# Peptides against a protein of PDB entry 3OGK, part 64

Target 1, 307 residues: chain A of PDB entry 3OGK
Amino acid sequence: ATPDRLSRRFPNLRSLKLKGKPRAAMFNLIPENWGGYVTPWVTEISNNLRQLKSVHFRRMIVSDLDLDRLAKARADDLETLKLDKCSGFTTDGLLSIVTHCRKIKTLLMEESSFSEKDGKWLHELAQHNTSLEVLNFYMTEFAKISPKDLETIARNCRSLVSVKVGDFEILELVGFFKAAANLEEFCGGSLNEDIGMPEKYMNLVFPRKLCRLGLSYMGPNEMPILFPFAAQIRKLDLLYALLETEDHCTLIQKCPNLEVLETRNVIGDRGLEVLAQYCKQLKRLRIERGADEQGMEDEEGLVSQRG

## One batch from the design tools (peptide; aimed at target 1 F27 Y240 R286)

Design b1_p25_8_s3 (made by RFdiffusion4, then SolubleMPNN; from b1_p25_8, 12 letters changed)
Fold by OpenDDE base, seed 2:
Structure b1_p25_8_s3 (fold): chain B 307 residues (1-307), chain A 25 residues (1-25)
Amino acid sequence: as target 1 above (307 residues)
Amino acid sequence: MEIEITHYYRDRYGNVTGTPESELF
């Protein structure tokens, strides 16, 4: 497929998803210079795909120039941009997107690799966008963005329903959670155990409609913060939680309406039994191998053929 | 209309540089 053939065949295209590199590239099985560059596609979008509202790049090389061209070409017509596991851009490219695409509804850069120059892109988004529904920079390492800008976004974007972030201290997001009245999904953040302050997170107030959740570094001491609304939880992401098998059992028993669970092998056969017993609405289960499992061949935290 | 295209091993000009894989054309 070539960009020109695409535009000739589908001149009224509204949504485009491109996948550039196979998964094998993530394991250095193929050269880094192989894969998909978005440049020729962005050129074609800019010139010939005037009805395009949604762009999803997955595992592609994206430059700041590409983002700038896309932003200026589509402007307020761009509703969705997903930079999914992409690389090659900086926060200057993101700034261009949010500056020119003021009606963007979905902005995703999950697991993308980029150079962070400043936090201006999030500030600009906070100052001018009122349309945002989904913001996702999960599994990224932004260090120069402000939690205050995230709060401003929540206050101004009444349709904001899903937010996934990097390693923000959860207590810095108190203002955000108070402002995000319609938030249904939250992933990321950072819970930091403090032996001297066991109640550090106990007064944390989550949005009332929250039903899809994944808190990073949540341990058994922090887990009780979920109990007041555990019955309304439909999706749990426990991939980055610090829960053992018994902790999984405790939490799962409190989530009878759970539909989606993502966790590590630490759930074990016991956790799966509890899941089957208490979560009758379960539709999807994802179990990944954890990094901590390299040494625990004989522990209860393994899923066997029995599970 | 929504289009999903999977292409691997392209150069900066969009040309195929390795074993090509595509889903649509």
Scores: peptide ipSAE 0.039, ipTM 0.450, DockQ to the pose 0.038
OpenDDE base, seeds 1, 3, 4, 5: peptide ipSAE 0.034, 0.030, 0.028, 0.026; ipTM 0.383, 0.455, 0.447, 0.455; seed 1 fails the geometry check

Design b1_p25_8_s4 (made by RFdiffusion4, then SolubleMPNN; from b1_p25_8, 10 letters changed)
Fold by OpenDDE base, seed 4:
Structure b1_p25_8_s4 (fold): chain B 307 residues (1-307), chain A 25 residues (1-25)
Amino acid sequence: as target 1 above (307 residues)
Amino acid sequence: MEIIIENYYRDRYGNVTGTPEEERF
């Protein structure tokens, strides 16, 4: 489909999802400049799609100019922007979005690659947005954003229900968690073991409604922080947890209401058996192969055809 | 129930790797 054909066929389009590079791009099998650029689509959106409130670009090349044009064209009518595994933009483009689209409800940059100039975009979002429901920059590398801005967002956006972040130290997010009273989903952060302080995370208080969770680098020593509310957990993202097969079994047994599990092959056939036994509400299971599987001393850390 | 099996490796930092030896630290 071409942009012009889209607008002619659907002049009142409210939601647009564009997919650029195929999944094979994840394996560096696709040239970097292989389609698609969002530019022609943004032009069409700006000119002819006046009802568009939701935009989802997946594996597209997005420039700052594209983001700026989109931001100015849609302004407060833009409710959702998802830059899903996109590239080509900088934080200046993000700044333009949050500056002009002050009523944005969903902002996603998950797995996107960008040039980070500063943390102003998150600060601007914190200062002016009160509508945000979903913020997702999971699996991104931001070094210049402030966890205090995230806390401010939580205080100002009472409808904030899902937040996925990069590698913030979890203890820096204490204020955020206290402020995010309606938060149901959190993914990301960074749990950092300290040999001298094995219980450094034990007093971490999570939002009361939290039921979808993925803590990066969570090991068996940190896992107990979930136990007080494990029964209310509906989704676990363990892809980036540092749990072995036995740890999976321990945690899964405590999550009888689990509906979605994402984990690595380390769960093993044993973990899958435990999952089947204890998680009768399970709807979705995602298993990825972990790089650590070859070095694991645990012979059970493999999912076979039996599992 | 939906089961999704990914046939690629990820390192502990979430990077997609072709082989376990390509893990990024």
Scores: peptide ipSAE 0.053, ipTM 0.604, DockQ to the pose 0.312
OpenDDE base, seeds 1, 2, 3, 5: peptide ipSAE 0.049, 0.048, 0.045, 0.048; ipTM 0.613, 0.600, 0.611, 0.623; seeds 1, 2 fail the geometry check

## One batch from the design tools (peptide; aimed at target 1 A291)

Design b1_p26_1 (made by RFdiffusion4)
Pose (drawn by RFdiffusion4):
Structure b1_p26_1 (pose): chain A 307 residues (1-307), chain P 26 residues (1-26)
Amino acid sequence: as target 1 above (307 residues)
Amino acid sequence: SYKKTEKTKKKEKLYEKIYEKMKEKE
């Protein structure tokens, strides 16, 4: 339908969600220029959806111009913006929305592709934003943003509940973790072990409410930092973990309250067996495919009828 | 034209590290 039709039928929308490219685009089957331009929708938002407080674009093309218009037109009213698997914008667009939308509660860019010219957007949030409840750049290449800015955001945003990040060294986020007193969910970061520091981590202060998490590149040697509070973990994202079938069993075994598990097929039939009696409350399971070129990551990394 | 998604790029980097780890064990 045309944007005109949407605003005529529902002039007082508070919340809008638009999907563009077919699902196949998530698998590199759809041309990049196929469509899903968000622009006519933003123009319609400017003129006729004057009550909109939340926008979620999924698999759409979003330009800097379009986000500059959205930020100016909705300003302090934009409580939530989700750029979900979108493309076509840069850090200029991010900066525009974080400076004009001073009351953003939830900002999300998971799996989006954009050009990163600088890190001022994150710094701008750190300097002026108090309301942020959820910040999410989970599956994203950011090389110019400072972990100090993220820590500062945690110090200023009392209601921060959920943050998902890129390849920040976990050790750089120690300050962030102490400051994020209300943090219930964390995903991302980078656990980089060096033989030099056998106990490089072991001294992580995780927020005492963290129950939904996934630490990227987590190996067997760093896995134990979860044991002190594993009884509390309700959601686990081992999708980007570097741990073998045996290690999965050991960790899954310690999470009796786990309701959501996402993992690669490395979990193996053996891991599913463990999951089968320790985690009776499990509600959602997703076993993605792993490195399927040089053996199934190990000789148990195959799930079957047994599992 | 076609482009790789961010998720695909991340998985490729992860798989490289998994293959390196396997080579180290050999």

Design b1_p26_1_s1 (made by RFdiffusion4, then SolubleMPNN; from b1_p26_1, 15 letters changed)
Fold by OpenDDE base, seed 1:
Structure b1_p26_1_s1 (fold): chain B 307 residues (1-307), chain A 26 residues (1-26)
Amino acid sequence: as target 1 above (307 residues)
Amino acid sequence: MFVKTEEEKRREKLDKLIAERKEKKE
């Protein structure tokens, strides 16, 4: 479908989701006019789609100019922007979005690649937004944003229910968690093992309604921080946890209300058995192959050479 | 030069951390 055909057919469109081709195509092989650029769509949105409140770009090339145009065209009518696995923009584009779209409820940049100029976009969001419900920059690299701005967002946005972040030290988010009283979902952060202070995370206070969780780099020493509220966990993301099979078994046994589990193959058959035994409400299971298999393949390779 | 995806970068970091923890246990 072409942008112009879309607007003619659906002038009152409220939600648009565009999917680019899988990134497996080298950036250099994407023709300029290939449906990978959002520019023609943003132009059409700006000119003809005046009721559009939700935009989702997946695997698209997005420039700062595109974001600026979109921001100015939709302004406070834009409720949702999802830049899912997008590229081509900088934090200036994000700044434009949050500056002009002050009533945005969902802002997602998950797995997007961008040039980070500064942390102003998050600061601006913190200073002016009170409508935010979902903030997701999971699997992104922001080094210049402030955890304090995230705390401010939590304080000002009473409807904030889902936050996914990059590799912030989890201890820097203590203020955020205290402020985010209605938070139901948190993903990301970084737990860093300290042999000299094994209990450094034990005093973490999570939001009372937290039930969807994915802490990055959580190991068996940090895992006990979940135990006080494990029974209320409904979704658990262990894709980037540092848990072994036995650790999985331990945690799963404490999560009888688990509905969604995402983990690596390290869970093993034993973990799956435990999951089946204790998690009767499980609706979705995702198992990814992780680097943990490389050790087993090397052992199998060694065994095959001895035969 | 293939620009590593964010997923690939994160996986590499995870792998590194796993390796480091294994070395500490041995």
Scores: peptide ipSAE 0.371, ipTM 0.854, DockQ to the pose 0.488
OpenDDE base, seeds 2, 3, 4, 5: peptide ipSAE 0.369, 0.368, 0.368, 0.366; ipTM 0.851, 0.853, 0.852, 0.852

Design b1_p26_1_s2 (made by RFdiffusion4, then SolubleMPNN; from b1_p26_1, 15 letters changed)
Fold by OpenDDE base, seed 5:
Structure b1_p26_1_s2 (fold): chain B 307 residues (1-307), chain A 26 residues (1-26)
Amino acid sequence: as target 1 above (307 residues)
Amino acid sequence: MFKKTQEEIRKEKLDKKVAELKKLKA
């Protein structure tokens, strides 16, 4: 489909999802720049799609200029922006989005590749947004953003229900968790084991409504922090946890209301048996080959989805 | 040199942490 054909047919379009690069492009089977530029679409959005509230770009090339044009064209009418596995932009583009789209409810950059210039975009979001419901920069590398800005966002955005972040030290997010009273989902952070402080994380207080969780680098020593609310957990992302088979068994037994599990092959047949025994409400299971598994380097991680 | 994906970078970090954890258990 071409942008011009879309606007002519659907001038009142409210939601647009564009998929650029096919999955095969990730394996260098297709040129990186193939059909993936958002520029012509952003031009069309700006000129002809005046009711557009939701934009989802998946595996597309997005420049700062594209983001700036989109931001200015949609302004406070933009409720959702998802840059899903996109590339080509910097944090300046993100800054433009949050500066001009002050009523944005969903902002996603999950698995996007970008150049980080500064942390101003998160600061600007913290200073001006009160509408945010979903913030997701999971599996991204931000080194210049502040956990204090995340706390400010939580304090100001009363409808904030889902937050996924990069590798913040989890203790730096204590203030965030305290402020995020309505948070239901959290993924990311970084748990850093300290031999000298075995109970380093035991005093963490999570939001009372938290039921979807994925703590990065959670090991067996940190896992007990979930036990007080394990019966409340509906979704676990253990893809980046440091749990062995027995640890999986221990945790799964404590989560009888688990509906979604994402994990690695380390769960093993024993973990799957325990899952079947204790998690009668399970709706979705995703098992991937973990980075820590000595399997052949060249094989794509088997993504098995079991429903 | 293809820029590492965010996923690849995260996997490398995971591998490092797993290695550290294994050293602590030994």
Scores: peptide ipSAE 0.110, ipTM 0.757, DockQ to the pose 0.466
OpenDDE base, seeds 1, 2, 3, 4: peptide ipSAE 0.067, 0.065, 0.073, 0.074; ipTM 0.715, 0.725, 0.726, 0.738

Design b1_p26_1_s3 (made by RFdiffusion4, then SolubleMPNN; from b1_p26_1, 16 letters changed)
Fold by OpenDDE base, seed 5:
Structure b1_p26_1_s3 (fold): chain B 307 residues (1-307), chain A 26 residues (1-26)
Amino acid sequence: as target 1 above (307 residues)
Amino acid sequence: MFVETEEEKRMKKLNELIKKRKEEKE
C-alpha cells in the first residue's frame, strides 16, 4: 500500500500499523527502496490523517526528523506511539515526541536501536505527562536516564499500568514501585547478586496489583521476593532469569493462577510436568532455546520434542 | 559489519552471568 492511497480511502483513520519486511538482521540490512522508511507515511499523516491517534511502526527506519514531524502534526491528539524494533533515530526524536505529545498514553520503543544522546526525553515525560498508561523501552540500552524520572512518572500518571525497562538496578526502582500504585505489569530491571549481602532484595516492595512480571537476571536467591504475591501472578517472563530446572519447579508451584509463561529450554521436561500439575489456568507457553544448552550437563534440563 | 541486536546482547550478558554463578558454586 502507498501512503496516498491510504489517506484517500480512509481520511478518518484513527489507528495505523505499518510493518517493515522481516530481516535476518534488524539493523544493517535495510534496502533503500523497499518502503522501510516511515518518512512518506509521516508526511501523509501530517497532511491528511487528522484523526490519527495511534501509530505503530514495526521494523522500520525512523529518523529524528520523522518523529519531530509526527509529534508536531498530532501533538496532544497522539495517544499511542509504538516504535517496535525500529532504528535510525536518537533520543532527540524521543524528546520531540514527549515534548509535543503531552497526553500520550502509550509510548513503546521495545527492541529499537537508537543513539542515546542524553536522558532529557524521560525527564520531560516525567515533568509534563499525567496520562501515561504504558511505558515500554524493554530490550533497550539507556544509560543516561534517571530512575528518579521513572518515579516521578509513577507519581504523576495514576493510570500507569504497564512499565517495561532496560537494565536498571532494581534497588534504584524502590521509589518507583512505591509510587506506581496501579502498576499491573513490570518487565526488565537488573538483579545483581551480592555474595556479601544475600538478602539485599528481600525488602523490595512491589505494587499490590502486580500480576505480570519479568525480572531480568533473577536467580534462586532473589526468587523468594516473589513468593508473597506468587499466587496473584498471571504472567511470568523467565526468559532472562538465572533459574535452573529445579528453581523453575519451585516458583511454578507457587503460581497456581499462572496464565502465561515465557522461559528457556532450561525448564526441562520436569518443569513442564510441574507446570501441568500446578498451573491449570495456563493459556500460553513460550519456550525458547538459549545458551543454557551449552552448560546443561544434565539431560533433565532439555525439553524433549515429545513433550 | 553486522550490528548485534539487543536480544543478542542480552543473551550474551545472561550467558556470562550463568557462567559466573556456576563457577562460584564450584
Scores: peptide ipSAE 0.379, ipTM 0.854, DockQ to the pose 0.514
OpenDDE base, seeds 1, 2, 3, 4: peptide ipSAE 0.374, 0.376, 0.376, 0.375; ipTM 0.853, 0.853, 0.855, 0.853; seed 1 fails the geometry check

Design b1_p26_1_s4 (made by RFdiffusion4, then SolubleMPNN; from b1_p26_1, 19 letters changed)
Fold by OpenDDE base, seed 4:
Structure b1_p26_1_s4 (fold): chain B 307 residues (1-307), chain A 26 residues (1-26)
Amino acid sequence: as target 1 above (307 residues)
Amino acid sequence: MFVETPRELRQKRLDELIRERKEERE
């Protein structure tokens, strides 16, 4: 469909999801003629889709100008912006969004590639937004944002229920977790093992309602931090955990209410058996092949084709 | 220049950490 045809057919459209081409759309690999640019759509949104509250771009090329136009056109009417695996923008574009769309509830840029100029966008969001429910910049590389701004967001946004971040040191998020009283989902962070300080994370306090979790680089030494609330966990993302098969078994046994598990092939047939035994409410299982297979000579760590 | 995807970067970091932990256990 063309943008103009969409607006003519659906002038009262509230939600728009656009998908670029799966492979070439990422990282500015789309030729100009492939329609992977959001520009014509943003123009149409700005002019004709005045009721649009939710925008989801997936694998699209998005410029700062596109974001600025979208921000100004929709302003406080924009409730959801998802830049899912997008590219072509900088943090200036994000700044424009958060500056003009002060009532945004969902802001996602998961797996997007962008140029980071500064951390002002997160600071601006922290200073002015009180409506945020979902913040997701999982699998992104921000080096210039402050965990203090994340804490401020948690303090000001009482409806904040889901936060997914990049590689923040988890200890820097202590204040965030204390402030995020209604947080149900957290993904990302960075657990950095210190052999000299095995209890580095043992005093970490998580939000009481936390039930969907994916801590990055969590190893067996850090895993016990989950045990106090493991029975509350409904979704677990172990894709970027440093857990072996036996560690999976240990954790899974403690999560009887697990509904969603995402992990690597390291779970093995043994882990799957344990999962079947202890997690009777499991609804979704995602197993990815990991590079850890190359180093495990032991057949036991591989999920058989029968599973 | 092949710009590494966020997934590739994260996987690379994971692989490095796995390697480091293996080396520390040996």
Scores: peptide ipSAE 0.464, ipTM 0.881, DockQ to the pose 0.488
OpenDDE base, seeds 1, 2, 3, 5: peptide ipSAE 0.457, 0.455, 0.464, 0.459; ipTM 0.880, 0.878, 0.882, 0.880

Design b1_p26_2 (made by RFdiffusion4)
Pose (drawn by RFdiffusion4):
Structure b1_p26_2 (pose): chain A 307 residues (1-307), chain P 26 residues (1-26)
Amino acid sequence: as target 1 above (307 residues)
Amino acid sequence: SLKEKLKEERDKRAKEELEEEEEEEE
C-alpha cells in the first residue's frame, strides 16, 4: 500500500514497522538495488503521522537524507528507532538522529550495513543521552567508536537494560560492566586469548542481573567466567562461540533455567542429549549450520535423529 | 573471521540450492 493509504486509515499511529526486501535477501539471493526504499514513508511520517514515537525498518534501504528528515520531523518524540538489517546510510545519519532525538529509549542497528566515517554518534550519545534503555549494534563493523563512550553511556543511563556490541575487546569493557548496574542482556564483544596471559580474563565483573548473554569468540578457557552465575542464565547465544562439542555439554549442563539457546551444529547429538534433561524449561532452540567445509568442526558436530 | 566464513558458506549453500531447483524445473 501507499503511505498515503496508511496515514489516511491510521492517522494516530504511535508505532510503525515496515519490511522491504523478501526474506531471501538475508541469504544473498536478492539484488542489493531491488527496492525497499524507506524515503516515501519518512516523508509521510513528517507530514501526517505526527504521533509516531517508534519506527522499525526491516530489510529496507535507508539513506542519510531520509534519517536526517526523520530526526528533524520527530525529534524528541522518537523514543525508538530500529534499523534492522537495513542498508544505505552512514554515520552522518546516525549522528543526525542522536543529536535531534534527545530522548531515544531504544536504538538498534543489528546486521545493518552502512559507511563508517567516524565515531561521533556514539560520543554524542555519551555526552547528552540519559534515557537509553536498549542499544544494539550486535552484528556490525564499527572500528571508530570508543569503548570509553560506551562506558560513559552506562554511567548516565540508569535504565540501560540491554546492550549488544561489535568486536570490542571484552577487557576494554570492564568499566562498562561495573557501570551498567541494571544490565540484563549483553551480546558481542571479543574474547581474544593470548598464551601470554593464561588468566587474561577470569576477573570479569559481570552485572549482577545479567541473564541473557552471548560472548563472541568465547573459547573453552574463558568459558568458566560464566559458571559463577550460570544458574541465572535464561538466554544463551553461542552462535559466534569458539567452543567444541564437549565444551557445549559442560556449559549447557550448568544452565538449568535456560529458556533460549542459539548455537551452531557443533552442539552435536551429545549436546542435545545434555540439553534434554538439564534444561527442561527450554522454549526456543536454533541450531544454525557451522563451518561445513573441512569436517563438521569436530567428529561430533553433527546433529541427527538421535539428538 | 568466523563470522565472515559462516556467512560466506551460508550464502554459497543458498545459491547452490537455488541452482539445483532451477535445473530440476528444466

Design b1_p26_2_s1 (made by RFdiffusion4, then SolubleMPNN; from b1_p26_2, 8 letters changed)
Fold by OpenDDE base, seed 4:
Structure b1_p26_2_s1 (fold): chain B 307 residues (1-307), chain A 26 residues (1-26)
Amino acid sequence: as target 1 above (307 residues)
Amino acid sequence: SLREKLKELREKRAREEEEERRREEE
């Protein structure tokens, strides 16, 4: 399909999703034309798709100019922007989006590759947005954004229900969790073991409605922080947890209402048996193959991007 | 390091997604 054909056929289009081609390796050099450029589509959106409120780019090349054009063209009419595994932009592009699209409800840039210039985009979002429902920059490498801005977003956006972040130290998000009273989903962060402070995370208070969770680098020592609300957990992402088979068994049996589980093959047959026994409402199971070697819990491996 | 392992996992996932897509197109 071409952009011009789309606009001619669907001038009142409200939602657009474009998918590029998968890449073989996440960290290899991306070919120049990998996934395709969004530029011609953004041009068409700007000119002819004046009712478009939701845009989802997956595995596309997106420039700052593209984002700026999109932002200015749609302004407060833009409710959803998903840059899913995209590349080619910087935080300046994000700044343009949040500056011009002040009523955006969903902002996603999960697994996108970009150049980080500053943390202004998140600050701007925090200062001016009250509509945000979903914020997702999971598996990104932001080093210049402030957890305080995330807290401000939580305080100001009463409809905020899902937040996925990069490698923030979880303790830096205490204020965020306290403010995010309606949060149902949280993914990301970084749990960093401190030998000198074994109970470092024991006093974490999670939002009362939290039921979808994925904490990065959660080990068996941190796992008990979930126990008080394990019965209300419906989705659990353990892909990046540091849990062994027995740890999986321990946690799973405490989650009788689990509907979605994502984990690694370390769960094993025993974990699957326990899952079948205790999680009768399970709808989806994802098992990723990974080399679970001893030593994954080493301090070197637990260093967050900010640490 | 854990970071390296996670990197490898992400790379593996990307390859698997590509393979799945190819299988769906066949």
Scores: peptide ipSAE 0.091, ipTM 0.679, DockQ to the pose 0.166
OpenDDE base, seeds 1, 2, 3, 5: peptide ipSAE 0.193, 0.085, 0.162, 0.158; ipTM 0.745, 0.580, 0.715, 0.714; seeds 1, 2, 3, 5 fail the geometry check

Design b1_p26_2_s2 (made by RFdiffusion4, then SolubleMPNN; from b1_p26_2, 16 letters changed)
Fold by OpenDDE base, seed 3:
Structure b1_p26_2_s2 (fold): chain B 307 residues (1-307), chain A 26 residues (1-26)
Amino acid sequence: as target 1 above (307 residues)
Amino acid sequence: SLRELLRELRARRAREEAARRAAAAA
């Protein structure tokens, strides 16, 4: 579909999701010139989609100019922006979004690649937003943002329920966790082993409602921090955990209410058996083939092709 | 280290997604 056709047929469109690469079956339905650029769509949004409150760009090229135009066109009517696996923008574009869209509830740039100029966008968000429910920059590389701004967001946004971040040191997020009283989901951060202080993470206090979790680089030494609330965990992202097969078994046994598990092939057949035994409410299982499979000669840690 | 492998996995995914975007824009 072309942008103009969409607006003509659906002038009251509230939610738009664009995918840069449609499924093969849809290629015949999309004009050959349908590029991965959001520009023509942003133009159409600005001119004709005046009720649009949710925008999701997936695997598209998004410029700062596109973001600026979108921000100014939708302003406080924009509730959701998802830059899912996008590229082409800088933090200036993000700054424009948070400056003009002060009532945004969902801001996602998960797995997007961008040029980072500064941390002003997160600071601006912290200073002016009280509506945020979902903040997700998981699998991104922000080096210039402050965990203090994240804490401020948690204090100001009472409806904040899901936060996914990059490689923040988890100890820098203590204030954030204390402030985020309604947080249900957290992914990311960085757990860093310290031989001199093996228990440095044991005193972490997580939000009481936390039930969806994915701590990056969590190893067996840090895993026990989850045990006090493991029974309430519904989703685990272990894709970037430093857990072996046996560690998976240990954790899974403590999560009887687990509904979603994302992990690597290191879970093995043994882990899958344990999962089947203890997690009767499991709805989704994602097993990624990790680079660790190439190095682990131990056949026991691999999910067999028979399963 | 496993940590390094996981970092590489992240990097690989980013490259794959970049390639997909480039192909779609082309």
Scores: peptide ipSAE 0.376, ipTM 0.897, DockQ to the pose 0.125
OpenDDE base, seeds 1, 2, 4, 5: peptide ipSAE 0.299, 0.375, 0.376, 0.361; ipTM 0.872, 0.896, 0.894, 0.893

Design b1_p26_2_s3 (made by RFdiffusion4, then SolubleMPNN; from b1_p26_2, 13 letters changed; failed a check: too like the target's own chain)
Amino acid sequence: SLRELLKRLREERARREEERRREEER

